Peptides against a protein of PDB entry 5VJI. Designs and how they scored, part 34

Target 1, 62 residues: chain A of PDB entry 5VJI
Amino acid sequence: NTLVVLHKSGLLEITLKTKELIRQNQATQAELDQLKEQTQMFIEATKSRAPQAWAKLQASLT

## One batch from the design tools (peptide; made by RFdiffusion4, then SolubleMPNN)

Design b2_p17_3_s2 (from b2_p17_3, 13 letters changed)
Fold by OpenDDE base, seed 3:
Structure b2_p17_3_s2 (fold): chain B 62 residues (1-62), chain A 17 residues (1-17)
Amino acid sequence: as target 1 above (62 residues)
Amino acid sequence: ELEALVQQLQQLLQQLE
């Protein structure tokens, strides 16, 4: 049984951990991208002083 | 390319489990 061999060799644990780390990396990257976008909206809101820009930022934080 | 690795791992796991 390949699964049994994979388990006993420790490769299953490594495979599962690698998959989880990749998933966590993807999630962290998505959060980072969102933060970058929110930061940009904040910068634009501070520059424009327009209520619409602040509303846009606020909507992104909801 | 992390996506390719994820796909390979998923495919491997689906075949083994």
Scores: peptide ipSAE 0.044, ipTM 0.636, DockQ to the pose 0.018
Fold by OpenDDE base, seed 1:
Structure b2_p17_3_s2 (fold): chain B 62 residues (1-62), chain A 17 residues (1-17)
Amino acid sequence: as target 1 above (62 residues)
Amino acid sequence: ELEALVQQLQQLLQQLE
């Protein structure tokens, strides 16, 4: 049985753990990308005297 | 064949997702 061989070799555990780590990495990367975007909107809002830039930032945080 | 084994492993891994 292939599953038994994978389990006994430890490869199954490593594979499942690797998949979980990839999933967690992807989630963390998505959060980081969102934060980067929000930071950029904040920078633009501080440089801009336009109320619209602040409105855009506010919309991103809600 | 090695290719058949790899395919079986890939299928098993997909089922475990």
Scores: peptide ipSAE 0.031, ipTM 0.604, DockQ to the pose 0.012
Fold by OpenDDE base, seed 4:
Structure b2_p17_3_s2 (fold): chain B 62 residues (1-62), chain A 17 residues (1-17)
Amino acid sequence: as target 1 above (62 residues)
Amino acid sequence: ELEALVQQLQQLLQQLE
């Protein structure tokens, strides 16, 4: 059985760990992208002095 | 045989998504 061979060789563990690391990397990248967007909205809010820009930023933080 | 192993790993990866 191929699965048994993969398990005994440690390759199954490596495969599962790799999948988990990819998932974690994707989640961290999404958080980073969100933070970048929030930072841009903050910069725009400070420049525009428009209440709607601050409201947009505040909505993104909820 | 190696190609079959790669395909099986790919299927396992897809199922665990």
Scores: peptide ipSAE 0.045, ipTM 0.636, DockQ to the pose 0.014
Fold by OpenDDE base, seed 2:
Structure b2_p17_3_s2 (fold): chain B 62 residues (1-62), chain A 17 residues (1-17)
Amino acid sequence: as target 1 above (62 residues)
Amino acid sequence: ELEALVQQLQQLLQQLE
């Protein structure tokens, strides 16, 4: 049985751990991208002083 | 044979956590 061999070799544990780390990395990357976008909206709001830019930032924080 | 093993691992990863 392939699953038994993978389990006994330790490869299954490594594979599952790797899968979990990839998942966590993807989630963290998504949060980072969102933060970068929010930071950019904040910078644009401060530079332009346009009410629309502040409204856009506010909408992103809900 | 190696391709089959890779496919089995991929399928296992889809079925597990």
Scores: peptide ipSAE 0.039, ipTM 0.628, DockQ to the pose 0.014

Design b2_p17_3_s3 (from b2_p17_3, 12 letters changed)
Fold by OpenDDE base, seed 1:
Structure b2_p17_3_s3 (fold): chain B 62 residues (1-62), chain A 17 residues (1-17)
Amino acid sequence: as target 1 above (62 residues)
Amino acid sequence: SAAELVQQLQQLLQELE
């Protein structure tokens, strides 16, 4: 059947590996976006020197 | 068929994109 052909050809392995890479890429992108946001909050805290900006940064790091 | 395999592969990839 088609599943057996897919497995024996190696295409199933490639498909599953591709799905895993997509998942990992999505997770890495989410972490990167979070880091970018935290970096922006740090920049704003240093610029404004306002307690509220530092509090916002602190909350993001918990 | 080869066409069916392509459809199945596309479906598997689409689920996680």
Scores: peptide ipSAE 0.036, ipTM 0.635, DockQ to the pose 0.015
Fold by OpenDDE base, seed 2:
Order: sequence, then structure tokens, then C-alpha cells
Structure b2_p17_3_s3 (fold): chain B 62 residues (1-62), chain A 17 residues (1-17)
Amino acid sequence: as target 1 above (62 residues)
Amino acid sequence: SAAELVQQLQQLLQELE
């Protein structure tokens, strides 16, 4: 069957590894996006000097 | 078939993407 052919050809291993790499990439991207957002909140807090902006930043870091 | 194999591989990748 197709699965047997996939396994014997080595493509199953490649497919599974590729899926894992995609998952890891997505996780890394999410962490990066979070850091970018936190950085933006820090910038806004320093610009506005508003207690609310600092509160938002603090909440994001918890 | 080879075509079916490729299609199944694509499906497996697409499910994660």
C-alpha cells in the first residue's frame, strides 16, 4: 500500500521531520511575535509615561 | 500509485501548516 511505499522510500521520515520543523518554526515565530509586542508596549510606556501603559507592559510580562 | 503517494504527502504537510 501507499504507506508501505512511503516508509520504504524514506519519504515518511522526511515528511514527519518536515512537519516537526514546521511546528517548531510556528512556535518560534509565536515567541518572536510576543517579544515584538512586549517591545512595542515598552516603547509606548516610555513615550506616554502613562501608568496605564506601564500596567499593560507589566501584565504582558507575567 | 506515485501520484497517490505525493497527494498523501501533501495532505500530511497541509494538516500542520
Scores: peptide ipSAE 0.036, ipTM 0.634, DockQ to the pose 0.015
Fold by OpenDDE base, seed 4:
Structure b2_p17_3_s3 (fold): chain B 62 residues (1-62), chain A 17 residues (1-17)
Amino acid sequence: as target 1 above (62 residues)
Amino acid sequence: SAAELVQQLQQLLQELE
């Protein structure tokens, strides 16, 4: 039985842990990318002082 | 077989990659 061998060897635990780490890494990276984008919109809003730039930033925070 | 096990592990990882 492949599943039994996988479990007894410890590879099942490693595989499941690896999948979880990949998922967590992807989620963290997505949050980081969003923060970077929001930071850029903030920089542009402060530079231009244009109401449209502030509106864009505000929309991103909703 | 060992080859089948590797393929199954690869498939499990690909679902999240």
Scores: peptide ipSAE 0.033, ipTM 0.621, DockQ to the pose 0.015
Fold by OpenDDE base, seed 3:
Structure b2_p17_3_s3 (fold): chain B 62 residues (1-62), chain A 17 residues (1-17)
Amino acid sequence: as target 1 above (62 residues)
Amino acid sequence: SAAELVQQLQQLLQELE
């Protein structure tokens, strides 16, 4: 049984852990990208002093 | 076979990549 071999060898655990790490990495990267975008909107809001820029930032945070 | 096992493991990883 291949599943038994995977389990006993430790490869199943490694595979599942690797998959989980990949998933977490993808989620963290998405959050990071969102934060980077929000940071850019904050920078633009502070530069322009325009209410529209602040509204855009506020919308991104809600 | 060992080759089939490696391929199956690779497939499992690729599903989330």
Scores: peptide ipSAE 0.034, ipTM 0.622, DockQ to the pose 0.015

Design b2_p17_3_s4 (from b2_p17_3, 11 letters changed)
Fold by OpenDDE base, seed 2:
Structure b2_p17_3_s4 (fold): chain B 62 residues (1-62), chain A 17 residues (1-17)
Amino acid sequence: as target 1 above (62 residues)
Amino acid sequence: SLEELIKQLQQLLKQLE
């Protein structure tokens, strides 16, 4: 049985683990991208004296 | 069949996305 061979060889486990790692990587990347965006908003808020920039940053943190 | 097994594995992997 092909499935049995895949299981016993460890290939199935490796495949499933790889998929999980990819998923985790994608989630982490999304969080990182969000942090980068928030950082940029913070930088813009500090550079500008516009209350709107701070309001935008605050809204992103909620 | 091998083809059916591959399809099942592909479906399983897609569900893990």
Scores: peptide ipSAE 0.031, ipTM 0.606, DockQ to the pose 0.013
Fold by OpenDDE base, seed 4:
Structure b2_p17_3_s4 (fold): chain B 62 residues (1-62), chain A 17 residues (1-17)
Amino acid sequence: as target 1 above (62 residues)
Amino acid sequence: SLEELIKQLQQLLKQLE
């Protein structure tokens, strides 16, 4: 059947691996975006000296 | 058919989200 052919050809493995790589890439990108946001909050906190800015940064790190 | 194969793969990928 089609599934057996897909499996034997290696295309199923490639499909599943591709799906996993996409998932991992999305997770890594999300972490990177979060780090960028935290970096921006850190920069703003250092500039303003406002307690609110530091509070926002600290909350983002929890 | 190729069309059916594509549909099946799309369904599989959706299930694996």
Scores: peptide ipSAE 0.034, ipTM 0.620, DockQ to the pose 0.014
Fold by OpenDDE base, seed 5:
Structure b2_p17_3_s4 (fold): chain B 62 residues (1-62), chain A 17 residues (1-17)
Amino acid sequence: as target 1 above (62 residues)
Amino acid sequence: SLEELIKQLQQLLKQLE
């Protein structure tokens, strides 16, 4: 049937792999965004030397 | 989008099962 043909042609595998790549890309982007935010908090903490800024950074790392 | 295309394709494949 059509499903068997699509499977044997590799289309199903390509579809599933593409879905997985999208998922991985989204996860990596989320980690990158988190790192950017943490980096910004670190920069602000070093600039202000305020204990509140360091506390905020500390909280983000827990 | 590519994501929507994949969803549509997967839905069609599911219907063929």
Scores: peptide ipSAE 0.041, ipTM 0.642, DockQ to the pose 0.015
Fold by OpenDDE base, seed 1:
Structure b2_p17_3_s4 (fold): chain B 62 residues (1-62), chain A 17 residues (1-17)
Amino acid sequence: as target 1 above (62 residues)
Amino acid sequence: SLEELIKQLQQLLKQLE
């Protein structure tokens, strides 16, 4: 049984763990990208003093 | 079989890419 061999050898666990790590990495990267974008909008809002820039920032936080 | 195991591992590795 192929599945039994994979399980007993530890390869199944490694494969599943790797998939999970990739998923977590992708999620963390998405959060990081969002934070970067929000930071940039904050910087632009402080520089421009334009109400629309602050509105964009506020909308991104909702 | 060993052949089937190799094929399945190859498929799993491809899915990880």
Scores: peptide ipSAE 0.035, ipTM 0.624, DockQ to the pose 0.013

Design b2_p17_4_s1 (from b2_p17_4, 9 letters changed)
Fold by OpenDDE base, seed 2:
Structure b2_p17_4_s1 (fold): chain B 62 residues (1-62), chain A 17 residues (1-17)
Amino acid sequence: as target 1 above (62 residues)
Amino acid sequence: DELKKQLQAALAELAAR
């Protein structure tokens, strides 16, 4: 049985751990992307004299 | 089998990359 062999060899554990690390990496990347977007909105708001830019930033932080 | 299902899912996700 392939599954039994994978389990006993430790390869199953490695596979499942790899899956978890990929999941964590994806979650962290999503947070990073959101932060990058918020940072860009902050930069635009600081350069802008328009309240719309600040409103957009505020909406992103809610 | 839950373990089989977990392995299949993990392999499928890994292979998709």
Scores: peptide ipSAE 0.034, ipTM 0.631, DockQ to the pose 0.015
Fold by OpenDDE base, seed 3:
Structure b2_p17_4_s1 (fold): chain B 62 residues (1-62), chain A 17 residues (1-17)
Amino acid sequence: as target 1 above (62 residues)
Amino acid sequence: DELKKQLQAALAELAAR
């Protein structure tokens, strides 16, 4: 049985852990991308002196 | 080699879930 071989070799544990790490990495990357976008909106708001840019930033934070 | 193929297939299936 291949599943038994995977379990006894430790590869099953590694595979499952790797899957979980990939999923966690994807979630963290999504949060990071959102933060990067919000940071960019903040930078643009500070430069533009336009109320629209601040409104855009505020909308992203709600 | 058959065991190797089965092992690789099992790993691929697990990774895809």
Scores: peptide ipSAE 0.033, ipTM 0.592, DockQ to the pose 0.011
Fold by OpenDDE base, seed 5:
Structure b2_p17_4_s1 (fold): chain B 62 residues (1-62), chain A 17 residues (1-17)
Amino acid sequence: as target 1 above (62 residues)
Amino acid sequence: DELKKQLQAALAELAAR
């Protein structure tokens, strides 16, 4: 039984852990991308001093 | 070698889920 061999060798645990790490990495990357976007909106707001840029940033945070 | 193939296939299936 292949599943039994995977379990006994420890490869099943490693495979499942790897899947979880991939999932967590994807979630972290999404959060990072969101933060990068918010940072860019903040930079643009500070440069332009335009109310529209600040409104855009505010909308992204609320 | 056949066992190796079976293990690799099982790992691939698990990783794809």
Scores: peptide ipSAE 0.033, ipTM 0.591, DockQ to the pose 0.011
Fold by OpenDDE base, seed 1:
Structure b2_p17_4_s1 (fold): chain B 62 residues (1-62), chain A 17 residues (1-17)
Amino acid sequence: as target 1 above (62 residues)
Amino acid sequence: DELKKQLQAALAELAAR
């Protein structure tokens, strides 16, 4: 039984931990990308005299 | 996703032996 061998060798634990780390990495990357986008909107809003840029930023912070 | 795919592929190969 491959599953039993995988469990007894400790590789199952490593595999499950790796899967969780991948999930956490993906979540952290998504948060980082969101922060980068918000930062860009803030930069554009400060450079722009258009109220639309500030509206976009405000919507992203809601 | 690529790392996950590689891990799944490796496990599938192991299960096929």
Scores: peptide ipSAE 0.026, ipTM 0.560, DockQ to the pose 0.013

Design b2_p17_4_s2 (from b2_p17_4, 11 letters changed)
Fold by OpenDDE base, seed 1:
Structure b2_p17_4_s2 (fold): chain B 62 residues (1-62), chain A 17 residues (1-17)
Amino acid sequence: as target 1 above (62 residues)
Amino acid sequence: DELKKQLAEAQAKLAAR
């Protein structure tokens, strides 16, 4: 029985922990991607001097 | 906590066999 072997070897716990770490990594990556986008909007706002670019950035931070 | 829950469920399935 594969499940019995995985449990007794400790690999079941490691597998579950690995899945949780992958999930946490994906959540952190999504936050990083959002921050990267906000950073790009900030750069564009500083370059354009356009109120619309600042409004877009402000909307992204709410 | 969710990890503990999942582990407990897996252990319960193993014990029920």
Scores: peptide ipSAE 0.049, ipTM 0.661, DockQ to the pose 0.011
Fold by OpenDDE base, seed 5:
Structure b2_p17_4_s2 (fold): chain B 62 residues (1-62), chain A 17 residues (1-17)
Amino acid sequence: as target 1 above (62 residues)
Amino acid sequence: DELKKQLAEAQAKLAAR
């Protein structure tokens, strides 16, 4: 059967590793997106000098 | 360690067939 072929060829292990790499990539992407958002809030705060923009940044970091 | 666990479970399912 297909499962026997996957096991004997080593593709079962590769498939499981690929699933784990996808999960790790998704977690890293979420962290990157959060950092990008925080960076944008920082840039906006520095440009506007508005207390509201600094308050928004502070809320994101607490 | 989780990958090793998943591999062991997959191998056990194969052996049970």
Scores: peptide ipSAE 0.048, ipTM 0.664, DockQ to the pose 0.011
Fold by OpenDDE base, seed 2:
Structure b2_p17_4_s2 (fold): chain B 62 residues (1-62), chain A 17 residues (1-17)
Amino acid sequence: as target 1 above (62 residues)
Amino acid sequence: DELKKQLAEAQAKLAAR
């Protein structure tokens, strides 16, 4: 069966490793996207003298 | 470690057949 062939060829291990790397990449990308958003809020807060921009940034960090 | 666990589980399922 397919599972036997995948195991014997080493492709099962490669498939599982690939799946894990995809998962890690997705997690890292989510963290990066969050950091990008926080950076944008920080830039807006520094440009603005309005307290609501700083409040929005603070809410994103908590 | 999780990858090793998943590999072991897959190998166990293969051996049980």
Scores: peptide ipSAE 0.049, ipTM 0.664, DockQ to the pose 0.011
Fold by OpenDDE base, seed 3:
Structure b2_p17_4_s2 (fold): chain B 62 residues (1-62), chain A 17 residues (1-17)
Amino acid sequence: as target 1 above (62 residues)
Amino acid sequence: DELKKQLAEAQAKLAAR
């Protein structure tokens, strides 16, 4: 059957590894996007000199 | 570790057929 062929060829292992790498990539990308947003809020906080901008940044870090 | 577990589970399903 197909599963036997995939297992014997090593493609099952590669497929599972690829799936895991995709998942890890997605998680890392989400963290990166969050960090980019936090960085932008930090930049805005430094420019505005407004306490609400710092409060917004602080809220994002909690 | 999780990948090895998933592979082992897949192998077990194959062996059970």
Scores: peptide ipSAE 0.049, ipTM 0.664, DockQ to the pose 0.011

Design b2_p17_4_s3 (from b2_p17_4, 9 letters changed)
Fold by OpenDDE base, seed 5:
Structure b2_p17_4_s3 (fold): chain B 62 residues (1-62), chain A 17 residues (1-17)
Amino acid sequence: as target 1 above (62 residues)
Amino acid sequence: DELKEQLAAAQAKLAAA
């Protein structure tokens, strides 16, 4: 069957490795997006000089 | 290039089948 052929050929291993790499990439991207958001909140806090903006940033870091 | 090497090996295996 197809699954046996994929396994014996090594393509299943490649597929599974690719899926894992995609998962890791997505996790790293999520962390990067969070950092970008925190950076933006920091910028906004410095611009506004409003205590609520700093509170918002602080809340994001906890 | 690890995946490329694995792909090449897999293709060779399929060609020999």
Scores: peptide ipSAE 0.056, ipTM 0.690, DockQ to the pose 0.011
Fold by OpenDDE base, seed 1:
Structure b2_p17_4_s3 (fold): chain B 62 residues (1-62), chain A 17 residues (1-17)
Amino acid sequence: as target 1 above (62 residues)
Amino acid sequence: DELKEQLAAAQAKLAAA
C-alpha cells in the first residue's frame, strides 16, 4: 500500500521531520512576535513615563 | 543538509523501484 511505499522509500521520515520543523518554526515565530510586542511596550513605557504603561509591560512579562 | 541528503536518497530509491 501507499503508506508502506512511503515508509520504505524514506519519504515518510522526511514528511514527519518536515512537519516537526514547521511546528518548531511556528513556536519560534510566536516567541519572536511576543518579544516584538514586549519591546514595543517597553519603548512606549520609556516615552510616556506613565505608570499605566509600565504596568502593562509588567503584566506581559508575567 | 541532512534533510537534503535524505530527500536525494529517497528519490534514488523510488527511481530504482
Scores: peptide ipSAE 0.058, ipTM 0.691, DockQ to the pose 0.011
Fold by OpenDDE base, seed 4:
Structure b2_p17_4_s3 (fold): chain B 62 residues (1-62), chain A 17 residues (1-17)
Amino acid sequence: as target 1 above (62 residues)
Amino acid sequence: DELKEQLAAAQAKLAAA
């Protein structure tokens, strides 16, 4: 069957490894997106003289 | 690189079958 062929050929292992790499990539991307958001909040905090903007940033860093 | 190597090996095995 197809599963046996994939296993014996090594393609199953490759597929599983690829899936794991995709997962890791997604996790890293999420962290990057979070950092980008925090950076934006920092920018807004510097532009604003409102203390609540800094409070918002502080909350995001906890 | 390891994945690429594995892919090449798998392809070679398929070609030999």
Scores: peptide ipSAE 0.055, ipTM 0.687, DockQ to the pose 0.012
Fold by OpenDDE base, seed 3:
Structure b2_p17_4_s3 (fold): chain B 62 residues (1-62), chain A 17 residues (1-17)
Amino acid sequence: as target 1 above (62 residues)
Amino acid sequence: DELKEQLAAAQAKLAAA
């Protein structure tokens, strides 16, 4: 049984840890992307000086 | 570092098998 071999060798744990690290990396990347978008909205809000741009930014921060 | 240790241990187990 391949699963048993992977478990006994420790490779299953490594695989699961790797999957978790990938998940964490993806989550961090998503947060980073969100921050980038919020930064862009902030820049646009300061440029346009339009209330709707600030409202859009505020909505993104909720 | 735990991952490195786990990898080393896994490799040792495979080599000993």
Scores: peptide ipSAE 0.060, ipTM 0.691, DockQ to the pose 0.011

Design b2_p17_4_s4 (from b2_p17_4, 9 letters changed)
Fold by OpenDDE base, seed 2:
Structure b2_p17_4_s4 (fold): chain B 62 residues (1-62), chain A 17 residues (1-17)
Amino acid sequence: as target 1 above (62 residues)
Amino acid sequence: DELQQQLAAAQAELAAR
């Protein structure tokens, strides 16, 4: 059985750890993308001085 | 994890022999 051989060689552990690291990287990237969007909304709110831009930013932080 | 489940199944088959 291929999976038994992979387990005994340690390659399965490396594969599973790699999958977990990829998952963590994807989660962190999603948080970064959200922060980048919030930062852009903050910049727009400060530039426009429009109440609607601040309301949009506040809604994104909720 | 599906891969861990497949490993567990493979180990059970090996132990049954």
Scores: peptide ipSAE 0.067, ipTM 0.756, DockQ to the pose 0.009
Fold by OpenDDE base, seed 4:
Parts: sequence; C-alpha cells; structure tokens
Structure b2_p17_4_s4 (fold): chain B 62 residues (1-62), chain A 17 residues (1-17)
Amino acid sequence: as target 1 above (62 residues)
Amino acid sequence: DELQQQLAAAQAELAAR
C-alpha cells in the first residue's frame, strides 16, 4: 500500500502538516483581508460628510 | 482527514494479515 510506504518514509506526516498549514494560512489571510476592508471603510467614513459611510462601517462590524 | 482515514484502513489491513 502506497500510503503505508509514505507513512514509514515520513512524507505522509509532512503532507498532512502542509495541508494544515495551508488551511491556517488561508484562514489568516481571510481575516487580514476583512480587516483591510474595514480599515478602508473607516478611512472613507472619516472623509465623508454622509452618515451612510458610518452606517456601512457599523454594519461590517456587527 | 481523508488521507489519515485511508492510512488507518491500510494499517488495519496489514495488521489483519
């Protein structure tokens, strides 16, 4: 069985760890992208005279 | 994890021989 050979060689452990690291990286990147978007909405709200921009920011935080 | 499940199944098959 190929998977048993991969396990005994240590390559399976590396593969599984790599998959988990990729998953964690993707989750962290999504959180960063959300924070970047919220930061942009905050900047736009501070420059705007319209309460609409603040309402949009508030909605993104809830 | 599907890969771990496949490994566990393969190990069980080897142990049963």
Scores: peptide ipSAE 0.068, ipTM 0.757, DockQ to the pose 0.009
Fold by OpenDDE base, seed 1:
Structure b2_p17_4_s4 (fold): chain B 62 residues (1-62), chain A 17 residues (1-17)
Amino acid sequence: as target 1 above (62 residues)
Amino acid sequence: DELQQQLAAAQAELAAR
C-alpha cells in the first residue's frame, strides 16, 4: 500500500502539514482581501461624502 | 482528513494479516 510507504517515509506527514498550511494561507488571504475591499469602500465613502456610501461600508462591517 | 482515514484503514488491514 502506497499510503503505508508514505507514512513510513514521513512524506505523509509533510503532505498533511502542507495541506493545512495551504488552508491557513487561503483563510489569511481571504481576510486580507476582505480588508482591502473594506478599505476601498472607506476611501470611496470619504470621497463621495454620500450617506449611501457610508451605509454600504457600515453594512460590510456588520 | 480523508487521507488520514485511508491510511488508518490501510494500517488496520496490514495489522489484520
Scores: peptide ipSAE 0.066, ipTM 0.753, DockQ to the pose 0.009
Fold by OpenDDE base, seed 3:
Structure b2_p17_4_s4 (fold): chain B 62 residues (1-62), chain A 17 residues (1-17)
Amino acid sequence: as target 1 above (62 residues)
Amino acid sequence: DELQQQLAAAQAELAAR
């Protein structure tokens, strides 16, 4: 069985760890993209000085 | 996860022989 050979060689552990790191990287990237969008809304709220822009930012933070 | 389940199944089949 190929998976048994991979386990005994240590390559399965590396493969599983790599998959987990990819998953974590994707999750962190999504959080970073959300933070970038929130930062843009903050900049726009600061520039416009309009209550609507602050309400939009507040809605994104909930 | 899925690979561990497949490994566990393969090990169980080997032990059943």
Scores: peptide ipSAE 0.064, ipTM 0.748, DockQ to the pose 0.009

Design b2_p17_5_s1 (from b2_p17_5, 9 letters changed)
Fold by OpenDDE base, seed 1:
Structure b2_p17_5_s1 (fold): chain B 62 residues (1-62), chain A 17 residues (1-17)
Amino acid sequence: as target 1 above (62 residues)
Amino acid sequence: DALLALAQQLQALLQQL
């Protein structure tokens, strides 16, 4: 059957590994987006010098 | 100032990702 052929050809392993890499890429992108947001909060805190902005940044780091 | 410059540099680097 198709699954057996896919397995024996090694393409199943490649497909499953590719899916895992896509998942890892998505997770890394989410972490990067979080870092971008934290960086923006850091910029705002440095610009405003407001305690509230620093508190917001600190809360995001927990 | 130095902190703002650092933050802006970090933002610029992250914008490429």
Scores: peptide ipSAE 0.073, ipTM 0.749, DockQ to the pose 0.724
Fold by OpenDDE base, seed 3:
Structure b2_p17_5_s1 (fold): chain B 62 residues (1-62), chain A 17 residues (1-17)
Amino acid sequence: as target 1 above (62 residues)
Amino acid sequence: DALLALAQQLQALLQQL
């Protein structure tokens, strides 16, 4: 059957690895987006020098 | 302001990702 052929050709392994890489990429992208947001809060805190802006940044780092 | 400049440089680097 097609599954046996896919397995024997090595394409099943490649397919499964590709799915895992996509998952990992999505997780890494989420972390990167969080870091971008935290960086923006850091910039706003440095611009305003307002205690509430620093508090907002601090809360995001918990 | 060195701190602000650093933050902006970090943001610029992150925007490339």
Scores: peptide ipSAE 0.074, ipTM 0.751, DockQ to the pose 0.725
Fold by OpenDDE base, seed 2:
Structure b2_p17_5_s1 (fold): chain B 62 residues (1-62), chain A 17 residues (1-17)
Amino acid sequence: as target 1 above (62 residues)
Amino acid sequence: DALLALAQQLQALLQQL
């Protein structure tokens, strides 16, 4: 059985851990991208001084 | 403008990531 061989070799554990690390990396990247977007909205709000831009930023900080 | 400068500094830090 291939699955049994993978388990006994330790490769299954490495594979499963790698998949989890990829998932965590993707989640962290999404949070980073959100922070980048929020920073951009903050810059735009600061530049424009428009209430709408500040409202947009505030709405993103939920 | 202090707020704009701060925002730009934050953006610069984030661009490293």
Scores: peptide ipSAE 0.075, ipTM 0.749, DockQ to the pose 0.674
Fold by OpenDDE base, seed 5:
Order: C-alpha cells, then structure tokens, then sequence
Structure b2_p17_5_s1 (fold): chain B 62 residues (1-62), chain A 17 residues (1-17)
C-alpha cells in the first residue's frame, strides 16, 4: 500500500507540513501585498500633496 | 498505478512552492 509506505518513510508528515507552509506563505504574501499597496499610496500622497491621495490612503487604513 | 499517483502528487506539491 503506497499510503502505508509513505507514512512509514516519514514523507507523509513532510508532505502535510509542506502543504501547511505553502498556506502560511500565501497568507503572509497577501499581507505583504497589502502593505506594499498602502506604502505606494503613502508615496503618492507625499509626492502629490493632493488631498485626494491622502483621502485614498486614509480610506485604506480604516 | 500507485507509484505514478504518488509521483504526480509530489510534482504538484513542488509546483506550488
């Protein structure tokens, strides 16, 4: 039985752990992407000094 | 084929990294 062999070799544990790490990495990447977007809005607000750019940043932080 | 299925599962996992 392939499942039994996979379990006994320890590869099942590694496989399941790797899947969890991928999930965690995806969650961390989503948070990083959000921070990147907020940082870009901050940069644009500082460059333009436009009230609309600051309003956009403020809306993203609420 | 159990060995082929295992290989495909491992390959799919590696593609997600």
Amino acid sequence: as target 1 above (62 residues)
Amino acid sequence: DALLALAQQLQALLQQL
Scores: peptide ipSAE 0.041, ipTM 0.615, DockQ to the pose 0.014

